# Peptides against a protein of PDB entry 8PQO, part 217

Target 1, 252 residues: chain A of PDB entry 8PQO
Amino acid sequence: VLLKEYRVILPVSVDEYQVGQLYSVAEASKNETGGGEGVEVLVNEPYEKDGEKGQYTHKIYHLQSKVPTFVRMLAPEGALNIHEKAWNAYPYCRTVITNEYMKEDFLIKIETWHKPDLGTQENVHKLEPEAWKHVEAVYIDIADRSQVLSKDYKAEEDPAKFKSIKTGRGPLGPNWKQELVNQKDCPYMCAYKLVTVKFKWWGLQNKVENFIHKQERRLFTNFHRQLFCWLDKWVDLTMDDIRRMEEETKRQ

## One batch from the design tools (peptide; made by RFdiffusion4, then SolubleMPNN)

Design b1_p28_6_s2 (from b1_p28_6, 16 letters changed)
Fold by OpenDDE base, seed 3:
Formats: C-alpha cells, structure tokens, sequence
Structure b1_p28_6_s2 (fold): chain B 252 residues (1-252), chain A 28 residues (1-28)
C-alpha cells in the first residue's frame, strides 16, 4: 500500500472551484469521441452518513471497445470492467476505483478536501498518527513547467502565460504563491487529495503502486492547469449552465 | 461525467492489468 497526499494550490475560491471543476470535466469530455459509450450507471442517489450529505454514484466502465483488439481478446474475465464508487459532498469528495478481476487485490482511493488555504494544514483527512507518518505530502505547482511532461505541454494551457481578462488573475510567475498572500482581493484554495493505492501482487506491488501514483499526479497536474487557464470560460457560469453543458456532453 | 484524461487513465490501467495477468500466467 502506498499513500500520498497531493496538495494543489489554485488562485480561485472554494466556491469558484466547484464550477470550474465541473466545467473542465465536461469540456475535456467533449474532445473524446464516444464519451458515454461503455459507461453503466448502477446507482445515482443522495446519501446521508455520519453527518455527511451528498450524492453517491456507482459506475461501471466497460472498456472492451476502448482497448486494442489484442488486449480485448486476451483479457481475463472482468479485467476490462472497472468500478467507480464516488461520494460527492463538496467540499469533500471520495472516490474508490476497483476491478472485477483483481477483486480485493487492487484498489485506488482518492479522498479530497477543498480548503481556503495555501496547503498548510497537516492531516486534514484525520488519519491515525501511525498511518499519517507514512503519507508523503506532494505539492503540485500548476505554474511549474518542469512538472509537466513534454508530450502533455500545451502553450494555451500554461498558467505561466495565461492572464484572465475577466478576473485579472495570472500569469503565474515563479513566486506566485508567495505573492498571493499579499493580494487580499485574490482568492485562493488548496485541494488536499489523499491517494491510496493498493496492488497486492508479490514482486510487483511497489512498481505498480508507484506507477499509478505517477499517473495520478500527471492527471491532477494537467487537469488543474486546464482549469485555471479556462477561468474566463467558466467563472461567470451558473450551476444551471453546467448542467446544460453536461447534458450536451452526454449526447456525444 | 468522466473527462477524456481520466478515461484514458482507466484504459491504460485496464491494459496494464491485462498484461500483468498474462505475465503472471506465463511465469507459473
């Protein structure tokens, strides 16, 4: 088991982020042909548990038509079915990813708190001390180009070049986080993403767990760079606007 | 809904799990 807490600092408020996140997910999905194909929604309902109120979803991603023929023909039963269980109670969210073939031998858990700070809180997920001491804190700087793979880099999604016309935020220089503290009228937040990866195959555990963490970090980095650089596109949107956009995306 | 990047991750994950399962069978 490998745990890391990724802290993503953004020059947006917690309330703004909710809109931006939903917009960015919908926008990115437009660029994928057959976005809804192979997705089965088993459950989508409100939940209340231990004072936490939100929306619970259980989705199955049937990836048989999304992988090369070679993989599809040789994949064991259930290997191409990925389950995603999500508890969305913004500003808190929890996602659990499992696989029918791997069963208890594989798990990815992502627990996120969105806080109006600069990523300075320790153990926001309230882990036991023994567990917390094994968690590596990883800061993601969306303005740091060195954290982006060359094949992922896009100039139009570079926070170090982007300036928001509507808000005046950006571009983000090397010391943007320190400068943000002195700007009282610029909101900021941190997404604390505790990622738990479990792969219980002897001899491959560390390699696969580290690989998955690298992919998660890459995903978080690219996504939040897009989110910020698309600020002018979503900052004035309402939740009704987002809902319409999501429905349009589902039709593709 | 799932973003394109997230879907790509899931596809890569499924491919990885498939390849590892095949490798495990070959090493038996």
Amino acid sequence: as target 1 above (252 residues)
Amino acid sequence: MLSAEELNFLKQLAILLTLLSLLAKLLE
Scores: peptide ipSAE 0.281, ipTM 0.825, DockQ to the pose 0.738
Fold by OpenDDE base, seed 1:
Structure b1_p28_6_s2 (fold): chain B 252 residues (1-252), chain A 28 residues (1-28)
Amino acid sequence: as target 1 above (252 residues)
Amino acid sequence: MLSAEELNFLKQLAILLTLLSLLAKLLE
């Protein structure tokens, strides 16, 4: 098991982020061919547990048509079915990813707290001390081009070049995080994403777990760069606007 | 809803798991 806490600092408020996140997910999905093909929604219901109220979803991603033919032909039963269980109680979110073939031998858990700070809180997920001491804190800087793969880089999604017309935020210079505290009119937040990766195959645990973390970090980096650079597209939207957009997308 | 990047990750993950399963069979 390998745990890392990714801290993503953004020049947006916690409330703004909720809108931006949903918009960015929808926008990034437009380039996807098939439009959600292979996604089976098993459960989509409200939940309440220990004072936490939100929406619970259980989805199965059937990837048989999304992988090369040789993979589909050789994959054992259940290997191409990915289960995603999500508890969305913003500003808290938990996602658990499992696979039917691997069963208990594989798990990706992502627990996120969105806090109105600069990523200074320690153990925001309230782990036991023994567990917390093994968690690596990883700071993601959305303005740092060196953290972006060349193949992922897009100038229009570069926070170091983007200037929001509607808010005046950006571009983000090398010391933008340090300067942010002095900008009283600019809100900020940190997404504390505790990622737990479990791959219980002896001899391959470390390599696979580290690989998955590397991919997750890549996803988080690219996503939040997009989220910020699309600020002018979503900053004036309300949650009701987002809900309407989602409903319209489902009908198409 | 998953983004295109997230879906690509899941695809890569599925491929990885498949290849590892084949490797495991070869080592048995």
Scores: peptide ipSAE 0.278, ipTM 0.825, DockQ to the pose 0.763
Fold by OpenDDE base, seed 2:
Structure b1_p28_6_s2 (fold): chain B 252 residues (1-252), chain A 28 residues (1-28)
Amino acid sequence: as target 1 above (252 residues)
Amino acid sequence: MLSAEELNFLKQLAILLTLLSLLAKLLE
């Protein structure tokens, strides 16, 4: 098991982020034709547990048609079915990813707290001390180009170049986080993303777990760079606007 | 709803798991 807490600081408020996140997910999905194919929604219902109130979703991603033929032909039963269970109680979110074939031997858990701070809170997920001491804190700087793979880089999604017309935020220089403290009119938040990766196959555990973390970090980095650079597109949207956009995206 | 990037990750993950499963079978 490998745990890392990714801290993503953004010059947006917690409330703004909720809109931006939903918008960015929808926007990023527009470029995928047939992106909804193979997605089975088993459960989509509200939940309340231990004071946590939100929406629970259970989705199965049937990836048989999304992988190369040789993979599909050789894959054991259940290997191409990914289960995603999500508890969305913003500003808290939890996602658990499992695989039918791997069963208990594989798990990705992503627990996120969105806080109106600069990523200074320790153990925001309230882990036991013994567990917390094994968690690596990883700061993702959306303005740091060195954290972005060359193949992922897009100038229009570079926070170091983007200037929001509607808000005046950006571009984000090398010391943008320090300068942000002096900008009283600019809100900020941190997404504390505790990622737990379990791969219980002897000899491959560390390799696979580290690989998955690398991919997750890549996803978080790119997503939040997009989220910020698309600020002018979503900052004035309401939740109703987002709902309409999601419906339109599903139709594509 | 998943983004394109997230979907790609799941695809890659599924491929990886498949390949590893095959490797495991060969080593048994």
Scores: peptide ipSAE 0.284, ipTM 0.830, DockQ to the pose 0.760
Fold by OpenDDE base, seed 4:
Structure b1_p28_6_s2 (fold): chain B 252 residues (1-252), chain A 28 residues (1-28)
Amino acid sequence: as target 1 above (252 residues)
Amino acid sequence: MLSAEELNFLKQLAILLTLLSLLAKLLE
């Protein structure tokens, strides 16, 4: 088991982030052909758990048509079915990813707290001390180009170049986080994403777990760079606007 | 909703798990 807490600081408020997150997800999905194909929603219902109220979703991603032919032909039963269980109670959310074939031998859990701080809270997910001491805190700097793979880099999604016309935020220089503290009118938040990766196959545990973490980090980095650089597109949107956008996207 | 990047990740994950499963079978 490998745990890392990714801390993504953004020059947006927690409330703004909710809009931006949903917008960015929807926007990114527009370019995906057959985005809804192969996705089975088993459960989508409100939940109450330990005082936490939110929306619970259980989705199955049937990836048979999304992988190369040779993979589809060789994949054992259930290997191409990925289950995603999500508890969405913004500003808290939890996602559990499992695979039918791997069963208990594979788990990705992502627990996120969105806090109006600069990523300074320790153990925001309230892990036991013994567990917390094994968690690596990883700071993702959306303005740091060195954290972005060359193949992922897009100038239009570079926070170091982007200037928000509507908010005046950006570009994010090398010391943007430090300067943010002095910008009283600029909100900020941190997404604390505790990622638990379990791959219980002897000899491959560390390799696979580290690989998955690298992919998650890459995903988080790119996503939040987009989120910020799309600020002018979503900052004036309401949640109702987002919902309409999502519905329209689903229809495509 | 799932973003394109997330979907891509899941695809890659599925491929990885498939390949590893095959490897496991070979090692049995």
Scores: peptide ipSAE 0.291, ipTM 0.832, DockQ to the pose 0.717

Design b1_p28_6_s3 (from b1_p28_6, 16 letters changed)
Fold by OpenDDE base, seed 1:
Structure b1_p28_6_s3 (fold): chain B 252 residues (1-252), chain A 28 residues (1-28)
Amino acid sequence: as target 1 above (252 residues)
Amino acid sequence: DLSAELLNFLKELSILLTLLANLKKLLE
């Protein structure tokens, strides 16, 4: 088991992020070939647990048509079905990713707190001291070009170049995070993403767990760069607008 | 719904799991 807490600082408010996140997911989904093909929604209902109120979703991603033919031919039963269980009680969210074939031998858990700070809180997820002792805190700087793979880099998604017309935010210079403290008119937040990766196959645990963390970091970095650079597209949207977009995306 | 990046991640993950599953069978 390997735990890392990724802290993503953004020059947006916690309330703004809720809209921006949903928009960015929907927008990126529209740009993907095939759209939502292969996604099965098993459950989508409200939940209440331990005082936490939110929306619970259980989705299955059937990836048979998304992988190369040779993979499909070699795939064991259930290997190409990914289950995603999500508890969305914004500003808290928990996502659990499992695979039908791997069963208990594989787990990705992502627990996120969205806080109106600069990523300075320790153990925001309230882990036991012994568990927290083994968690590496990883700061993702969306303006840091060196954290982006060359193949992932897009100039239109570069926070160091983007200037929001509607809000005046950006571009983000090398010391943008420190400068936020002095910019009273610019809101900021941090997404504390505690990622737990479990891969129980002996001899491959460390290799696979580290690989998955690398991919998660890459995913978080690229996504939030997009989210910020798309600020002018979503900052004036309402939640109703987002819901309409999601429905339109589902129909594609 | 999911982002393109998330879908790609899940795709790559499933490929990895498939390859590892077959590798495991070969080692048994």
Scores: peptide ipSAE 0.315, ipTM 0.835, DockQ to the pose 0.741
Fold by OpenDDE base, seed 4:
Structure b1_p28_6_s3 (fold): chain B 252 residues (1-252), chain A 28 residues (1-28)
Amino acid sequence: as target 1 above (252 residues)
Amino acid sequence: DLSAELLNFLKELSILLTLLANLKKLLE
């Protein structure tokens, strides 16, 4: 088991982020041909547990049509079905990713707290001390180009070049986080994403777990760079706007 | 509700799991 806590600092408020996240997810999905094909929603219902109240979703991603032919040919039963269970109680969210084939031998858990700080809180997810001492804190700097793979880099999604017309935020220079503290009119937040990766196959555990973390980090980095650079597109939207847009999309 | 990036990750993940599953079979 390998745990890392990714801390993504953004020059947006927690409330803004909620809108931006939903917008960015929707926007990014447009770039995927086929849309939600292969996604089965098993459950989508409100939940209440231990004082936590939110929306629970259980989705199955059937990836048979998304992988190369040779993979489909070699895939054992259930290997191409990814289960995602999500508990969304913003500003808290928990996602559990499992695979039908791997069963208990594989797990990705992502627990996120969105806090109005600069990523300074320790053990925001309240792990036991013994567990917490083994958690690596990884800071994702959305303005740091060195954290972006060349193949992922897009100039239009570079926070170091983007300037928000509506908010005046950006571009984010090398010391943007330090400068942010001096900009009292600019909100900020940190997404504390505790990622737990379990891959129990002996001899491959560390390799696979590290690989998955690398991919998760890549995903978080790219997503939040987009989120920020799309600020002018979503900053004036409300949650009601987003909900209306989502409902309208569902009707199509 | 699903970003292209997330879907791509899941795709790559499933590919990895498939390959590892087959590798495991070869090692047995």
Scores: peptide ipSAE 0.315, ipTM 0.835, DockQ to the pose 0.696
Fold by OpenDDE base, seed 2:
Structure b1_p28_6_s3 (fold): chain B 252 residues (1-252), chain A 28 residues (1-28)
Amino acid sequence: as target 1 above (252 residues)
Amino acid sequence: DLSAELLNFLKELSILLTLLANLKKLLE
């Protein structure tokens, strides 16, 4: 088992982020050809557990048509079915990713707290001390181009180049986080994403777990760069606007 | 609901799992 807490600082408020996240997910989905194909929603219902109230979703990603032919031919039963269980109680979220083939031998858990700070809180997920001491804190700087793969880089999604017309935020220079403290009118937040990766196959545990973390970090980095650079597209939207957009999309 | 990045991740993950599954089978 390998745990890392990714801390993503953004020059947006916690309330703004909720809108931006939903918008960015939807926008990214539109850009993907056949993005909705193969996604089965099993459950989508409200939940209440241990004082936590939110929306629970269970989705299955059927990836048979998304992988190369040789993978499809060699894949064991259930290997191309990924289950995603999500508990969305913003500003807290939990996502659990499993695979039908791997069963208990594979797990990705992502627990996120969105806080109005600069990533300064320690053990925000309240792990036991013994567990917390093994968690690596990883700061993601969305303005740092060196954290982005060349193949992922897009100038229009570069926070170091983007200037928000509506808010005046950006571009984010090398010391943007430090300067943010002195900018009283600019909100900020941190997404504390505790990622737990379990891969129990002997001899492959560390390699696979590290690989998955690398991919998760890449995903978080690219997503939040997009979220910020799309600020002018979503900053004036309300949650009601997003809900309407989602409903309209479902009708198409 | 599925972003391109997430889909790509899941795709790569499934490929990895498939390859590892076959490798495991060969070693058993």
Scores: peptide ipSAE 0.313, ipTM 0.836, DockQ to the pose 0.726
Fold by OpenDDE base, seed 3:
Structure b1_p28_6_s3 (fold): chain B 252 residues (1-252), chain A 28 residues (1-28)
Amino acid sequence: as target 1 above (252 residues)
Amino acid sequence: DLSAELLNFLKELSILLTLLANLKKLLE
């Protein structure tokens, strides 16, 4: 088991982020032709547990049509079916990813707290001390180009070049986080993403767990760079606007 | 519903699991 807490600092408020996240997910989905193919929604309902109220979703991603032919031919039963269970109680969210073939031998858990700070809180997920001391804190700087793979880089999604017309935020220079504390009118937040990766196959445990963490970090980095650079597209939208957009998309 | 980046991740993950499953069988 390998745990890392990724801390993503953004020059947006916690309330703004809720809109931006939903918009960015929807926008990124539009860019993928046929992206909805193979997605089965088993459950989508409100939940209440231990005072936590939110929306629970259970989705199955059937990836048979998304992988190369040779993979499809060699894949054991259930290997191309990935389950995603999500508990969305913003500003808290938990996602659990499992695979039918791997069963209990594979798990990806992502627990996120969105806080109005600069990533300074320790153990925001309230782990036991013994567990917390084994968690690596990883700061993701969305303005740092060195953290982005060359093949992922897009100039229009570079926070170091983007200037928001509607808010005046950006571009983000090398010391943007330090300068942010002196800008009273600019909100900020941190997404604390505790990622737990479990892969129990002996001899491959560390290799696969580290690989998955690298991919998760890559995903978080690219997504939040997009979220910020699309600020002018979503900052004036309300949650009601987002809900309407989602409903319209479902009808298509 | 599913972002391009997330779909790519899940795709690569499933490919990895498939390859590892076959490798495991080969080594046993």
Scores: peptide ipSAE 0.312, ipTM 0.833, DockQ to the pose 0.695

Design b1_p28_6_s4 (from b1_p28_6, 16 letters changed)
Fold by OpenDDE base, seed 1:
Structure b1_p28_6_s4 (fold): chain B 252 residues (1-252), chain A 28 residues (1-28)
Amino acid sequence: as target 1 above (252 residues)
Amino acid sequence: MLSAERLNFLKELAILLTKLELEKKKLE
């Protein structure tokens, strides 16, 4: 088991982020031709549990047509069906990823708290002390180009170059996080993303778990770079606007 | 939430796991 807490600091408010996140997800889906292929939505409904109210989704990712032939031919039954269960109760959300074949031997859990701070809170997910001491805190800097793979880099999605016309935010220089404290008119937040990865194949835990963490970090980095650089596109949108956009995306 | 990116990640993971599974079987 490998736990890391990724802390993504953004020059937006917690309330703004809710709109930006939903917009960015919908926009990314529109930009990807055939983005819905292989994704099956089983459940999408509101839930209420232990005082937590939100939206529950259950998706299945069918990889059969996406993987190379040798994988398709050799993969056991159920191995290419990935289940994603998500509880979205913003500003808290939880995602659990499992596999029909691996069962209890494979788990990816992503728990996120969105807080109006600069990523300075310790143990926001309230883990037991013994568990918390084994969690590595990893800060993601969306302005740091060195954290972005060359193949993922796009100049139009570079926070170090982007300037928001509507808000005046950006570009983000090398010390933008430190300077943010002194900018009274610029809101900020941190997404605390606790990622738990379990892979129970003896001798292969570290290799696979580290691979998964590397990929998750990549996803978080790219997504939030886009979210910030698309600020002028979503900052004035309402939740109703987002809902319409989501429906349009579903029809494609 | 990030369906396209998630799908690509899961594809790469499936490839890795398949290769590792084959390697594991060779060692058994």
Scores: peptide ipSAE 0.538, ipTM 0.893, DockQ to the pose 0.573
Fold by OpenDDE base, seed 3:
Structure b1_p28_6_s4 (fold): chain B 252 residues (1-252), chain A 28 residues (1-28)
Amino acid sequence: as target 1 above (252 residues)
Amino acid sequence: MLSAERLNFLKELAILLTKLELEKKKLE
């Protein structure tokens, strides 16, 4: 088991982020041809549990048509079906990813708290002390180009170049986080993303768990760079606007 | 998070695991 808490600082408020996150997801889906292929939505409904209210989704990712022939031929039954269960009770969210074949031997859990701070809270997910001491805190700086793979880099998604016309935020310089504390008019937040990865195949635990973490970090980095650079596109949108956009995306 | 990105990641993971299993069999 490998646990890391990724802390993503953003010059937006917790309330703004809710809109931005949904917009960015919808926008990226529009730009992806065949993005919905292989994704089956089993459940999408509101839930209430222990006073927590939110939206529950259960998706199955069918990889059969997405993987190379040799993978399809060699993969055991159920190995190419990945289940994703998500409980979205913003500002808290939990996602659990499992596999039919591996069962208890494979788990990816992503738990996120969105807080109006600069990523200074310790153990925001309230883990037991013994568990928390094994968690590595990883700060993602969306302005740091060195954290972005060359193949992922896009100038139009570079926070170090972007200037928001509507809000005046950006571009984000090397010390943007330190400077942010002195700007009372600029909101900020941190997404605390605790990622738990379990892969219990002898001899492959470390390799696979580290691979998964690297990919998750990559996804978080790219997503939040986009979210910030698309600020002018979503900052004035309402939740109703987002709903309409999502419906339009589903029809494409 | 994007379903498309998740799908792509999971695809790559499946490829990795398959390659690792094949490599393991070659060493046996």
Scores: peptide ipSAE 0.531, ipTM 0.892, DockQ to the pose 0.454
Fold by OpenDDE base, seed 5:
Structure b1_p28_6_s4 (fold): chain B 252 residues (1-252), chain A 28 residues (1-28)
Amino acid sequence: as target 1 above (252 residues)
Amino acid sequence: MLSAERLNFLKELAILLTKLELEKKKLE
């Protein structure tokens, strides 16, 4: 088991982020050829449990058409079906990813708190002290180009080059986080993403768990770079606007 | 919450797990 807490600081408010996240998810899906292909939504319903209210989704990602031929031919039954269960109760979110073939031997859990701070809270997910001391805190700097793979880099999604016309935010220089503290008119938040990875195959735990963390970090980095650089596209939208857009997309 | 990055990650993970499964079976 390998736990890391990724802290993504953004020059947006918690309320703004809710809109931006939904917009960015939708936009990224449109940009991908076959973005919805192979995705089966089993459940999408509101839930209420222990005072937590939100939206529950259960999706299956069928990867048969997405993987190379040799994988399709050799993969065991169920290995190419990935289950994602998500509890979205913004500003809290929990996602659990499992695989039909791996069963209990594989788990990715992502728990996120969105807080109006600069990533200074310790143990925001309220782990037991013994567990928390083993969690590595990893700060993601969306302006740091060195954290982005060359193949992922796009100039139009570079926070170090982008300046929001509508808000005046950006570009984000090397010390943007420190400067942000002194800019009272610029909101900020941190997404605290606790990622738990379990892979129980003997001798392969470290390899796979580290791989998954590396990929999750990559995902978080790229997504939030996009979110920020698309600020002018979504900052004036309301949640109702987003919901209408989603409904219109469903009808097409 | 589907994103292009998530889908790509899952694809790569599936490839890795498939390869590892094959290796595991060879050792059994």
Scores: peptide ipSAE 0.530, ipTM 0.888, DockQ to the pose 0.706
Fold by OpenDDE base, seed 4:
Structure b1_p28_6_s4 (fold): chain B 252 residues (1-252), chain A 28 residues (1-28)
Amino acid sequence: as target 1 above (252 residues)
Amino acid sequence: MLSAERLNFLKELAILLTKLELEKKKLE
């Protein structure tokens, strides 16, 4: 088991982030042709459990048509069906990723708290002390180009170059976080993303778990760089606007 | 998060796991 808490600091408020997150998801779906291919939504419904109210989604990612031929031919039945169960109760979200074939030998859990701070809270997910001491805190700096793979880099999604016309935020220089503290009118938040990865193949745990974490970090980094650089596109949107966009995206 | 990005990640993971499974079987 490998646990890391990714802390993504953004110069937006928790409330703004909710809009930005949903917009970015919708926008990216529009930009990616075939984005819905291979994704089956089994459940999408409200839930209430243990005082937590939100939206529950159960998706299956069917990888059969997405993987190389040799993978399709060699993969056991169910191995290419990935289940994603998500409990979205913003500002809290939990995602559990499992596989039909691997069963208990494979788990990715992503628990996110969105807090109006600069990533200074320790153990926001309230882990047991014994577990928490093994959690690596990883700060994702969306302005740090060195954290971005060259193949993922886009100038239009570079927070170090982007300046929001509507808000005046950006560009984010090397010391933007420190400077942000002195900018009383600029909101900020941190997404605390606790990622738990379990892969129970003897001798391969570290390799696979580290790989998964590397990919998750990549996803988080790219997503939040986009979210920030698209600030002018979503900052004035309401939740109703987002709902309309989602419906429009669904029709495409 | 983006379903498309998640799908791509899962694809890469499936590829890795398949390769590792083959390697594991060779060692058995």
Scores: peptide ipSAE 0.523, ipTM 0.889, DockQ to the pose 0.500

